Peptides against a protein of PDB entry 1BH9. Designs and how they scored, part 11

Target 1, 89 residues: chain A of PDB entry 1BH9
Amino acid sequence: FSEEQLNRYEMYRRSAFPKAAIKRLIQSITGTSVSQNVVIAMSGISKVFVGEVVEEALDVCEKWGEMPPLQPKHMREAVRRLKSKGQIP

## One batch from the design tools (peptide)

Design b1_p15_1 (made by RFdiffusion4)
Fold by OpenDDE base, seed 3:
Structure b1_p15_1 (fold): chain B 89 residues (1-89), chain A 15 residues (1-15)
Amino acid sequence: as target 1 above (89 residues)
Amino acid sequence: EELFSEMFDEFNSHL
């Protein structure tokens, strides 16, 4: 791995979504309260999801011959590609 | 991804 990749991974590893925000979001969708374990699990899944999208978006940016920072168009294209490859629903 | 799958299963088991 490159030094940049390791650095990004470390920052990613240390990042986390606020539990309260995740809890509220889930409850807004389910219409009912959720347990702490559900919040923890969903937080982790969300983190992994974001990581995969960002990784793909960086690849898109590079393939388009563009330079960071990532723009909305890179994120949109990343999601499209991941869906096309069956990596995300 | 294995991690994603495992966490997804855990999430579903608690719904």
Scores: peptide ipSAE 0.039, ipTM 0.674, DockQ to the pose 0.035
Fold by OpenDDE base, seed 1:
Structure b1_p15_1 (fold): chain B 89 residues (1-89), chain A 15 residues (1-15)
Amino acid sequence: as target 1 above (89 residues)
Amino acid sequence: EELFSEMFDEFNSHL
């Protein structure tokens, strides 16, 4: 792995959604209280989802012969490709 | 992704 790849992974690893905010969001949708484990699970799922989209976008950027930072066009293409591959709904 | 599936199972078990 390159230093750049390691740096990106470290930034991703350290990132997290605020638990309190996620809890409130889920409860606003469900209309009932949720357990800590539900919050943790949903936070993790969301992080994985974002990570997969960003990783695909970085791949798109590279394949197009462009350099970071990522632009909306990379994100849009990433989502399209992931949907096409059936990796996201 | 395996982690994704595991987390979905955890989430669903608490719904």
Scores: peptide ipSAE 0.038, ipTM 0.670, DockQ to the pose 0.034
Fold by OpenDDE base, seed 4:
Structure b1_p15_1 (fold): chain B 89 residues (1-89), chain A 15 residues (1-15)
Amino acid sequence: as target 1 above (89 residues)
Amino acid sequence: EELFSEMFDEFNSHL
């Protein structure tokens, strides 16, 4: 890992979705109250999902011979690739 | 990622 990669990882690792917001969002969808564990699980899944998309987008950016920061086109292409790989629905 | 799958299962098991 480069220093830049390490820094990005640290920022990613420390980031988190607000629990209250996630809880409300889930409950708005399910129509029922959810436990703390559900919120934690969903928060983690969401974080991993974002991480995977960003990772793929960085790869796309590099393969296209472009430089950061990531642009919407990189994110869109990343999603396409992840879908084709069966990594995301 | 395997972690994603496992976490997803964990989430679903609590619904």
Scores: peptide ipSAE 0.039, ipTM 0.666, DockQ to the pose 0.036
Fold by OpenDDE base, seed 2:
Structure b1_p15_1 (fold): chain B 89 residues (1-89), chain A 15 residues (1-15)
Amino acid sequence: as target 1 above (89 residues)
Amino acid sequence: EELFSEMFDEFNSHL
């Protein structure tokens, strides 16, 4: 890893969604109360999802010959590519 | 990603 890649990994590793916010969001979608384990699982999958999208977006940015920071166009293209690869629904 | 799949399965098992 480059120093920049290592720094991104460390920031990613330390990042987390607030449990209370995730719980409220899930409950707003499911229409019912959720357990602590559901919140933990959803928090984890959400973190992985964001990580994969950001990694793809960084690749898009590089392939387009552009420099960070990431822009909405990179994120949109990343999602499109991940869908085409079958990595996300 | 394997971790994504594992977390998704864990989430679904608790719904």
Scores: peptide ipSAE 0.038, ipTM 0.664, DockQ to the pose 0.036

Design b1_p15_1_s1 (made by RFdiffusion4, then SolubleMPNN; from b1_p15_1, 8 letters changed)
Fold by OpenDDE base, seed 4:
Structure b1_p15_1_s1 (fold): chain B 89 residues (1-89), chain A 15 residues (1-15)
Amino acid sequence: as target 1 above (89 residues)
Amino acid sequence: DELFQRAIEELNSVL
């Protein structure tokens, strides 16, 4: 990792979805109450998913010879690439 | 991704 990459990784590592917000969101979809373990699991999956998309987008940005911050075009291309790799549906 | 796999397994066990 470069210093910049390390700093981004540390920010990502420290980031978290607010549990109350995730709980409310899940319950709005499921129509029933969910346990803390469901909230934790879903938050973890969501964080990893975001991390994978951002990582791919940073790779796209670099391959295009561009510099951060990421733009919508990088995110769109990242999603396309992840789909082609079978990493996301 | 190991973290992703663990999260999926946990989710499957709780839902």
Scores: peptide ipSAE 0.043, ipTM 0.650, DockQ to the pose 0.035
Fold by OpenDDE base, seed 5:
Structure b1_p15_1_s1 (fold): chain B 89 residues (1-89), chain A 15 residues (1-15)
Amino acid sequence: as target 1 above (89 residues)
Amino acid sequence: DELFQRAIEELNSVL
């Protein structure tokens, strides 16, 4: 692994969504209260989802011959590609 | 991919 990859992994590993915010968001969608376990699971899923989008966006950036930091155009293209691959809805 | 699937399975187990 490159130093950049290792640093990115450590930053990703330490990142987290606030539990209260996730709980409120889920409840706004489901219309009912959710357990702590649901909040934990959804937080994990969301983190993995963001990680996959960012990874795809980095690939897009590289394939376009561009350098980080990622720009909105990379993120938009990443989402399009992941949808076309059936990796996200 | 594997982590995502595991997280989905965990979510399904608690819903």
Scores: peptide ipSAE 0.043, ipTM 0.648, DockQ to the pose 0.036
Fold by OpenDDE base, seed 1:
Order: sequence, then C-alpha cells, then structure tokens
Structure b1_p15_1_s1 (fold): chain B 89 residues (1-89), chain A 15 residues (1-15)
Amino acid sequence: as target 1 above (89 residues)
Amino acid sequence: DELFQRAIEELNSVL
C-alpha cells in the first residue's frame, strides 16, 4: 500500500457513526428497543458497507484516469457496479 | 467481501 492508501485506511478505521443515531434509526425500523451489541454490530456493518462503496469509487476514479478527491459521479458509478456484481442490493 | 461476511456473522450472533 502507498502512504496515501494507508492514511485513508487509518482515517476510515478511526471513523464511526454516532451510537445514539444508529440506535434511533434501528428502533424506528424494528419498532422496539435494541441492545448495545446490536447497535455495535449494525454500526460495523454500515461502516463496512460505506468502505466497500468508497473502495469501488476509488477504483472507478482511477480507471477514468482521474485523481482524488472522489466526486459524486464516482460514487454513483461505484454503486451501479456493485449492484451489477451482486455485492449490494 | 470478507469483512462484510464477518460483520453479518457478528450481527447474527447478537440478534
């Protein structure tokens, strides 16, 4: 990995969704209270999902011969590709 | 993705 890739990974690793927001969102869908462990697990899954989209978007950016930062067009194309591959719904 | 599968397994263990 390049130093830039390592730096991006470190920033990603340190990032997190606010627990309270995730808890509220889950409870709004389930209609009942959820445990702290469910919030942690769901936060992790959500973070991994975002990571996969960003990784694909970086690949799109590179394949188009462009340089970071990522733009909305890269994110949109990434989602299309991931759906086509069956990696996301 | 391996990380995604691990996260799903963790979710299934706590639900």
Scores: peptide ipSAE 0.042, ipTM 0.639, DockQ to the pose 0.037
Fold by OpenDDE base, seed 3:
Structure b1_p15_1_s1 (fold): chain B 89 residues (1-89), chain A 15 residues (1-15)
Amino acid sequence: as target 1 above (89 residues)
Amino acid sequence: DELFQRAIEELNSVL
């Protein structure tokens, strides 16, 4: 890893979704109260998902011969590629 | 991918 990659990873590792917000979001979808463990699990899944999309977007940016920062077009293309590979629904 | 799968398994065990 480059120093830049390491720094991004460390910031990513230290980041977290606020539990209360995630709980409210899940409950808005399910229509029922959810446990703390569900919030933890969903927060983890969401963080991993964001990481995977960003990683794919960085790859897209590089393959297109472009430089950071990431743009919405990279994120959209990343999602398309992940879907085509069956990595996300 | 592995972390995602583990998280899904954890979620399935709780729901």
Scores: peptide ipSAE 0.044, ipTM 0.644, DockQ to the pose 0.035

Design b1_p15_1_s2 (made by RFdiffusion4, then SolubleMPNN; from b1_p15_1, 9 letters changed)
Fold by OpenDDE base, seed 4:
Structure b1_p15_1_s2 (fold): chain B 89 residues (1-89), chain A 15 residues (1-15)
Amino acid sequence: as target 1 above (89 residues)
Amino acid sequence: DELVQRAIEELNSVL
């Protein structure tokens, strides 16, 4: 880990979706109330999903010989690659 | 990702 990679990982690790916002979002989709465990599970899945996309985008950025910050083109290519690999729908 | 799979299983058990 470079210092920059470590800093990014620390920021990612400390990041979290607001529970109230996630709860409201899920309830808007399901049409019913959800438990705290559902909110926690969905928040965790969402964070991991974002992490996987960002990790792939960083790999794309590096393979293209470019430096951070990530740009929309890296994110679009990352999603395309993850879909191609069957890692995301 | 194994962590994602475990989280999905947990979610499915609660819904």
Scores: peptide ipSAE 0.042, ipTM 0.642, DockQ to the pose 0.034
Fold by OpenDDE base, seed 2:
Structure b1_p15_1_s2 (fold): chain B 89 residues (1-89), chain A 15 residues (1-15)
Amino acid sequence: as target 1 above (89 residues)
Amino acid sequence: DELVQRAIEELNSVL
């Protein structure tokens, strides 16, 4: 790992979604109240999902010979590639 | 991939 990769991973690891916002979002979709454990689990899944998309986007950026920061075009291409690989629906 | 699977298992345990 490069020092930059380690720093990004540390920042990612310390990041978190606001629990209240996640709870409201889940409840708006499911139409029912959810427990704190469901919010924690869903927050974890969402964080991992975002991490995988960002990792793919960084790979896209590198493969295109471009430099950070990531742009919307990298994120869109990442999602397309992950869909084609069957990694996301 | 492994982290996603662990998160899915955690979700299934609480639903």
Scores: peptide ipSAE 0.043, ipTM 0.644, DockQ to the pose 0.036
Fold by OpenDDE base, seed 1:
Structure b1_p15_1_s2 (fold): chain B 89 residues (1-89), chain A 15 residues (1-15)
Amino acid sequence: as target 1 above (89 residues)
Amino acid sequence: DELVQRAIEELNSVL
């Protein structure tokens, strides 16, 4: 990988959803309190989901012969492709 | 995806 790709991955790896916000969201859905481990697991799944969408969007941008930054059209096409592949519902 | 699988396993262990 290029240095730029590594830098992007490191920034992604260091990013996180606020624990309090995720906890509140889960509890609003479940109707009861959840453990810290549930919050961590759900935060991880959510982060991976965002990462997969962004990765697909970068692939779309490249395949269309366009330059960064990503635009809404790339994100929309990425979601469509991931649904078509059965990777997201 | 390996990361997704790890997260699912962790979630299933605590719910």
Scores: peptide ipSAE 0.046, ipTM 0.655, DockQ to the pose 0.035
Fold by OpenDDE base, seed 3:
Structure b1_p15_1_s2 (fold): chain B 89 residues (1-89), chain A 15 residues (1-15)
Amino acid sequence: as target 1 above (89 residues)
Amino acid sequence: DELVQRAIEELNSVL
């Protein structure tokens, strides 16, 4: 890993969704209360999902010959590519 | 991704 890659990984590793916000969001969708374990599991899945999208978006940005910061167009293309690869539904 | 798989397994255990 380059220092830049390591720095991004450390930033990612330290990032987290607020449990209360995730709980409220899930309950808004399901219409019922959810357990702490459901919040933890969903937070973990969501974090990995965001990480995968951002990684793909950085690859898109580079392949298009563009410089950071990431723009909405990179994120949209990343999602399209991940769907095409079957990595996300 | 192994982390996703672990999280899915945890979800399946609590739902």
Scores: peptide ipSAE 0.043, ipTM 0.645, DockQ to the pose 0.034

Design b1_p15_1_s3 (made by RFdiffusion4, then SolubleMPNN; from b1_p15_1, 9 letters changed)
Fold by OpenDDE base, seed 4:
Formats: C-alpha cells, sequence, structure tokens
Structure b1_p15_1_s3 (fold): chain B 89 residues (1-89), chain A 15 residues (1-15)
C-alpha cells in the first residue's frame, strides 16, 4: 500500500456513524426500539457499504484516467457500476 | 463483497 492508501485506510478505519443518529433512524423505520447490538451491526454494514462504493469510485476514477480527489461524477458512476454488477440494489 | 455478507449475517443474528 502507498502512504496515501494507508492514510485513507486509517481515516476510514477511524470513521464512525453517530450511534444516536443511527439508532433514531432505525427506530423510525422499524417502529420500535432497537438494541445497541443492532445499532452496531447496522453501523458496520453502512460503513462497509460506503467503503465499497468509495473503492468502486476510485476504480472509476483510475479507469477514466483521472486522479483523486473523488468527484460526484465518480460516486455516481460507481453506484451505477455496482448496480450493474448486482452488488447493490 | 465478503465483508458485507459477514456484516449482514451479524445483523441477522441480532434482529
Amino acid sequence: as target 1 above (89 residues)
Amino acid sequence: DELIQEAIERLNSVL
């Protein structure tokens, strides 16, 4: 890994969704209270999902012969590609 | 990928 990749990974690793916000969001959908474990699990899934989208966006950026930082167009194309691959709905 | 699948399995265990 390059230093840039390592730094990006470290930033990603340290990032987290606010538990209270996630809890409220889930409860808004489920209509009932959820446990801390549910919040943790959902936060983890969400983080991994974001990571996968960003990874695809970086691949898009590279394939287009462009360099970071990622732009909205890369993110949009990443989502399109992931949908096409059946990796996201 | 496999990480998402593992996370989904984890979620299913707590729901």
Scores: peptide ipSAE 0.059, ipTM 0.663, DockQ to the pose 0.037
Fold by OpenDDE base, seed 3:
Structure b1_p15_1_s3 (fold): chain B 89 residues (1-89), chain A 15 residues (1-15)
Amino acid sequence: as target 1 above (89 residues)
Amino acid sequence: DELIQEAIERLNSVL
């Protein structure tokens, strides 16, 4: 890993979703209360998902010959590519 | 991705 990649990974590793917000979001979808363990698990899955999308978006940005910061178009293309690869539904 | 699969397995263990 480059120093820049390591720095991004450390920032990513230290990031977290607010538990209360995730709990409310899940409950708004399911229509019922969820346990703390479900919130933790869903937060973890969501974090990994965001990481994969951002990584793909950075690759898109580079392949298009563009410079940071990431733009909405990079994120949209990243999602499209991940779907085409079967990495996300 | 293996990280997503591991997270799904963990989720299934708590549901």
Scores: peptide ipSAE 0.058, ipTM 0.662, DockQ to the pose 0.036
Fold by OpenDDE base, seed 1:
Structure b1_p15_1_s3 (fold): chain B 89 residues (1-89), chain A 15 residues (1-15)
Amino acid sequence: as target 1 above (89 residues)
Amino acid sequence: DELIQEAIERLNSVL
């Protein structure tokens, strides 16, 4: 555990999707209005999903013997690995 | 991940 990891965790913990933006995005996909609870649920799912992808990308970066910040190649490899593990569709 | 699965279940309960 490092200070850098702690700082990233705090930034992640405090981050939030703007509710209005999420609502508009969902409605653009569904073609119908959605409730506040749907927006809250989708925001939570999205945050957890992003967290898992970033965690996997950090693991990729470490395994490749590289240092942060994360690069697009780490993110692409993370998504590939998560798909291979069946953790994301 | 267990957290994503739980969140999906929550979403399904409100849709």
Scores: peptide ipSAE 0.057, ipTM 0.665, DockQ to the pose 0.035
Fold by OpenDDE base, seed 5:
Structure b1_p15_1_s3 (fold): chain B 89 residues (1-89), chain A 15 residues (1-15)
Amino acid sequence: as target 1 above (89 residues)
Amino acid sequence: DELIQEAIERLNSVL
């Protein structure tokens, strides 16, 4: 692993969605109150999902012979590929 | 992939 990869991983590891915002968002969709455990679980899923999209986008960037930072075109292509693979709906 | 599935299972257990 490069120092850049390690630094990116550390930044990712330390990132988190605000619990209150996630709680409000979930409740706006479900129409019912949710527990802290639901918020924690959904926050974890969301973080992992973002990580997988970013990982796919980095692969796209590399396969196109381009260098970071990621651009919207990489993210769009990543989502397309993940859908094609059945990894996201 | 595996991490998402684990997280989904966790979510389903608390809903």
Scores: peptide ipSAE 0.068, ipTM 0.678, DockQ to the pose 0.036; fails the geometry check

Design b1_p15_1_s4 (made by RFdiffusion4, then SolubleMPNN; from b1_p15_1, 9 letters changed)
Fold by OpenDDE base, seed 4:
Structure b1_p15_1_s4 (fold): chain B 89 residues (1-89), chain A 15 residues (1-15)
Amino acid sequence: as target 1 above (89 residues)
Amino acid sequence: DELVERAIAEVNSVL
C-alpha cells in the first residue's frame, strides 16, 4: 500500500454511521424495533458498500485519465459498472 | 467480499 492508500484506509476504518440514525432508518423500513446487533451489522454492510463504490469510482477516475477529487460523474459511473459486474443489484 | 458476506449472514440471523 502507498502512504496515500494507507491513509485512506485508516480514514475509512475510523468512519462510522450514527447508530441512532441507522436504527431509525431500519425501523422505518421493517416497521418494528431492531436490536443493536442488527444496527451494527447493517452499518457494517453500508460502510463496505460505500467503500466498494468509492474504490470503483477511483478506478473510473484513473481510467478516464482524470485526477481526484472524485466527482459525481465518477460515482455514477462506478455504480453503473458495479451493477454491470453484478456486484450490486 | 468476505466482510459483506459475514455482514449479510449476521443481518439474516437477527432479522
Scores: peptide ipSAE 0.059, ipTM 0.661, DockQ to the pose 0.035
Fold by OpenDDE base, seed 1:
Order: C-alpha cells, then structure tokens, then sequence
Structure b1_p15_1_s4 (fold): chain B 89 residues (1-89), chain A 15 residues (1-15)
C-alpha cells in the first residue's frame, strides 16, 4: 500500500472511542447496566465498522475518478453500497 | 470480517 494508506491505517489503529461515552450509549439503548467487556467488544465492533465504511468510501472515490480527501457524497454512497451487498443492515 | 465476528461472539456471551 501507499505511504498515504499506511498513514491512514496507523491513525485508524491509534484511534479509540471514549469508554465512558460508549458505556452510556449502550446503557441508553439496553435500559440496563453493561459490563466492561461489553463496552470493549462494542467499541471494537464500532471501530471495525467505521473502517469498513471508510474503505468502501475510498473505493467509491476511486471508481468515480476522484482524489482524496473523502467527501460526504462518498460516505453516503458507501453506506448505500454496503446495504445493497447485505454487509450492513 | 473476523474481528467483527469475534466481537459479536464476545458480546453475545456477556449479555
């Protein structure tokens, strides 16, 4: 991969959701307290999900003959494509 | 994605 792709991947790897915010969000949905392990697992899933959407958006950008950075139109199209493929609900 | 599958399994084991 290119230096740009490597840099994006390293920034992605070092990024994290605040645990307290994720815990509060999950508890607002479930209506009950959740364990630290649930917070860790959901944070991991959420991070991977963001990565998959961004990867699809980069593919959209390339297929449209456009150059980075990603724009909202790429992200919207990525979500549509992932839904069409059954990769996201 | 393998990481997603592992994380879902972990969540399902704890909820």
Amino acid sequence: as target 1 above (89 residues)
Amino acid sequence: DELVERAIAEVNSVL
Scores: peptide ipSAE 0.058, ipTM 0.662, DockQ to the pose 0.034
Fold by OpenDDE base, seed 3:
Structure b1_p15_1_s4 (fold): chain B 89 residues (1-89), chain A 15 residues (1-15)
Amino acid sequence: as target 1 above (89 residues)
Amino acid sequence: DELVERAIAEVNSVL
């Protein structure tokens, strides 16, 4: 890892979704109250998912010969590639 | 990735 990659990873590790927002979102879908553990689990999966998309987007950016910051076009292409690889539905 | 596996395991434990 470069120093820049390490710094990005540290920032990613320290990032978190607001629990209340995640709880409300899940409840809007399920129509019922959810436990704290469900909120924690779904927050974790969501963070991992975002990480995978960002990683793929960084690869796209590099392959296109472009430099960060990531742009919406990189994120859209990342999602297409992850779908084609069967990594996301 | 290890993080994905942990997250899946956690979800499977609560759903």
Scores: peptide ipSAE 0.055, ipTM 0.652, DockQ to the pose 0.036
Fold by OpenDDE base, seed 2:
Structure b1_p15_1_s4 (fold): chain B 89 residues (1-89), chain A 15 residues (1-15)
Amino acid sequence: as target 1 above (89 residues)
Amino acid sequence: DELVERAIAEVNSVL
């Protein structure tokens, strides 16, 4: 990871998630302390992940002939489709 | 996404 790339992820993170909250969440899962760079990287991945799920959910909503706003059923179907496509675990 | 792949690689290198 270049310094420039980390800086871009940091700006991206700052616009999306509180650092302390992400750090606590990661630590709750890993059981270990994580560096600032890990928090930045995970925040970026998480924001992109949320974006991809929302994009798929919007596509689901449209394909079902439904109108906004997104509902839990669209989000659940989006996750199912992304899993089926191998885009998420 | 190439940026996501690089971020995953970075995370995996430090965890």
Scores: peptide ipSAE 0.056, ipTM 0.636, DockQ to the pose 0.039

Design b1_p15_2 (made by RFdiffusion4)
Fold by OpenDDE base, seed 1:
Structure b1_p15_2 (fold): chain B 89 residues (1-89), chain A 15 residues (1-15)
Amino acid sequence: as target 1 above (89 residues)
Amino acid sequence: EELYEYAMEWFLENY
């Protein structure tokens, strides 16, 4: 990690989805209650997903010779690339 | 990707 990468990772690491919101969202889809562990797991999966998209977007930004902060165009291109690689649905 | 796969595996086994 470069110093810049480390700083971004720390911000990412400290971020989290609100558990209550995630629980409600899951339950609205499943139609039944879910355990705390399911909420934790789903939150983790979601966080990893966001992390992968952001990582790809940063790569796009760099390859285009641009600098942060990320813009919508970087995010759109990142999603396109990840889909083409089969890394996201 | 590795973390994602691990999380998915856990979910499928424990949900």
Scores: peptide ipSAE 0.037, ipTM 0.627, DockQ to the pose 0.044
Fold by OpenDDE base, seed 4:
Structure b1_p15_2 (fold): chain B 89 residues (1-89), chain A 15 residues (1-15)
Amino acid sequence: as target 1 above (89 residues)
Amino acid sequence: EELYEYAMEWFLENY
């Protein structure tokens, strides 16, 4: 990995969704209270999901011969590609 | 990937 890739990984690794915000969001969807374990599980799934999308977007950016920062067009194409690969719904 | 699968399995079994 390049230094830039390593730096991005470190930022990703240290990032986390605020538990309170995630809890409120889930409860707004489910219509009922959720446990701490549910928040932890959903936070983990969400982080992995975001990571996969960003990783794909960076790949798109590179394949298009462009340089960071990522733009909306990279994110949109990333989602499209992940869907076509069956990696996301 | 592994974390995603683990979390998904947990969710399906416990929620």
Scores: peptide ipSAE 0.039, ipTM 0.639, DockQ to the pose 0.043
Fold by OpenDDE base, seed 3:
Structure b1_p15_2 (fold): chain B 89 residues (1-89), chain A 15 residues (1-15)
Amino acid sequence: as target 1 above (89 residues)
Amino acid sequence: EELYEYAMEWFLENY
């Protein structure tokens, strides 16, 4: 694929959610402390989820004949499509 | 994605 696509992929692969932030978020929901393993698991799933949504959004953007950067409308449509395909809840 | 599968397995085993 294009150099631009490769660059975006590399940035995604190198990105990570801060453990402390994820821990705080989960605890705000559960009302109790969570283990490190829970944080790791949730962080991983979250990254995959974000990646899949963004990838779908990029596809939407292209299919609409538009150019990056992604806009909220692309993200909303991406989520709708992924839900309709049963790929996300 | 490998991470997704790993995480799913973890949840199913540990909840």
Scores: peptide ipSAE 0.038, ipTM 0.632, DockQ to the pose 0.040
Fold by OpenDDE base, seed 2:
Structure b1_p15_2 (fold): chain B 89 residues (1-89), chain A 15 residues (1-15)
Amino acid sequence: as target 1 above (89 residues)
Amino acid sequence: EELYEYAMEWFLENY
């Protein structure tokens, strides 16, 4: 566990999706208003999902012998790998 | 991950 990893964790911990944005997104999908609790739950799920994808992408970047910042190709490969592992649909 | 599990359970039960 490096200082860099700790720093990334702190940034992750402090990050959050704006509730209003999440609410709008959900409502664009459901076609109806959603409760605050739904927004909170969905925000939590989404944050964890993003964290897992970024973690995988960083691993991909390293395995490819490349350096940050992450590029779209790392994110795409990360998603592919996570799907292959059954960690995401 | 704890948050994920909690949120997922809530979602399945309440949404």
Scores: peptide ipSAE 0.040, ipTM 0.650, DockQ to the pose 0.042

Design b1_p15_2_s1 (made by RFdiffusion4, then SolubleMPNN; from b1_p15_2, 7 letters changed)
Fold by OpenDDE base, seed 2:
Parts: sequence; structure tokens; C-alpha cells
Structure b1_p15_2_s1 (fold): chain B 89 residues (1-89), chain A 15 residues (1-15)
Amino acid sequence: as target 1 above (89 residues)
Amino acid sequence: SELFEFALEYYLKNY
């Protein structure tokens, strides 16, 4: 792997959603308080989800012959493609 | 995915 790829992975690995924000989002959906473990689990799932969407968006960008940074159109197309693949509902 | 495979390999190598 290239140094650039390694750096991207390290940035991804170190990134995280604020626990308070995740907790608020879950509570807005469930209408009830959630445990710390639920927040941790959902944070992990969300991180994986974002990672997969970004990866797909980078692929879209490349296939369209364009260069980073990613734009909303890449993200929208990525979501469409992931839905068609059954990777997201 | 390529990203997942990279992450897995990195994890196995360093942890």
C-alpha cells in the first residue's frame, strides 16, 4: 500500500462521531434514553457506514474522470450505487 | 471492499 493510502486509513481510524451527538440522534429516533453501550455500538456502525460510502464515492469520482475533493454529486451517486448493490437499504 | 481489506490487513499487521 502507498503512504497516501496508509495516511487515509490512519485518519479514518482516529476519526469518531461525538458520543453526545450520536446519543441525541438515537434518542430522537427511539424516543427514549439509551445506554452507553448502545451509543458505542451505533458509533461503530455509523463509522463503518460512512467509510463505505466514502470509498464508493471515491470510486465514482475516479470513474467519472474527476479528481478529489469529493463533491455532493459523488456522495449522492455513491448512495445510489450502494442501494443498487444491496449494501444499504 | 478495498478499504475494508486494507484496514483488515493493517490491523492484523499492527495489532
Scores: peptide ipSAE 0.024, ipTM 0.482, DockQ to the pose 0.041
Fold by OpenDDE base, seed 5:
Structure b1_p15_2_s1 (fold): chain B 89 residues (1-89), chain A 15 residues (1-15)
Amino acid sequence: as target 1 above (89 residues)
Amino acid sequence: SELFEFALEYYLKNY
């Protein structure tokens, strides 16, 4: 792996969504309280989701012959492609 | 995904 990839992963590995925010968001959707385990699980899933989108966005950026940093257009296209692939709903 | 594969390989190498 390249140093850039390693560095990116290190930042990703160390990052995390605030548990309180995740809890509030889930509860706003479900309408009921959720357990700590649900928050942990959803936090992990969300992190993976963001990682997948960023990965796809980097691919989009490269395919378009552009250079980082990623821009909103890359993220939008990434989501579109992931949906097309059935990797996200 | 490639990201997952990278993460897994990284984990196996370092932990």
Scores: peptide ipSAE 0.025, ipTM 0.498, DockQ to the pose 0.042
Fold by OpenDDE base, seed 4:
Structure b1_p15_2_s1 (fold): chain B 89 residues (1-89), chain A 15 residues (1-15)
Amino acid sequence: as target 1 above (89 residues)
Amino acid sequence: SELFEFALEYYLKNY
């Protein structure tokens, strides 16, 4: 792995959704309170999802012959591609 | 995916 890749992963690893926000979001959907463990689990799942989208977006960016940083168009195309691959609904 | 593979390898190396 390159230093750049390692750095990106470290930034990703250290990033997290605010627990309070996730909790509120879940509760808004479920209509009931959720445990801390549920919040943690959902936060993790969400992080993985975002990571996969970003990865695809980076691939899109590269395939389009463009340079970072990622732009909304890359993210949109990434989502489209992931849907077509059946990786996301 | 490259990102996942990287993460997995990183995890395995450190944990």
Scores: peptide ipSAE 0.024, ipTM 0.494, DockQ to the pose 0.042
Fold by OpenDDE base, seed 3:
Structure b1_p15_2_s1 (fold): chain B 89 residues (1-89), chain A 15 residues (1-15)
Amino acid sequence: as target 1 above (89 residues)
Amino acid sequence: SELFEFALEYYLKNY
């Protein structure tokens, strides 16, 4: 693996959603309280989802001949591409 | 996800 890939991995590994925020978000959707285990599970799934979107966005940015930081247009295009590939709903 | 797969592989190799 390249140094750049390793760096992205480290940034990804160290990233995390605040548990309280995730809990509030879930509860706003479900209308009821959720367990800590549900928060942990959803946090993990969300992290993977965000990671995949960001990875695609970085690819978009590169293919457009642009440099980081990522902009909303890269994220929007990434989501469109992932949807077309059937990788996300 | 290539990034996730990389992360998983790296984790397994180092932890």
Scores: peptide ipSAE 0.027, ipTM 0.499, DockQ to the pose 0.044

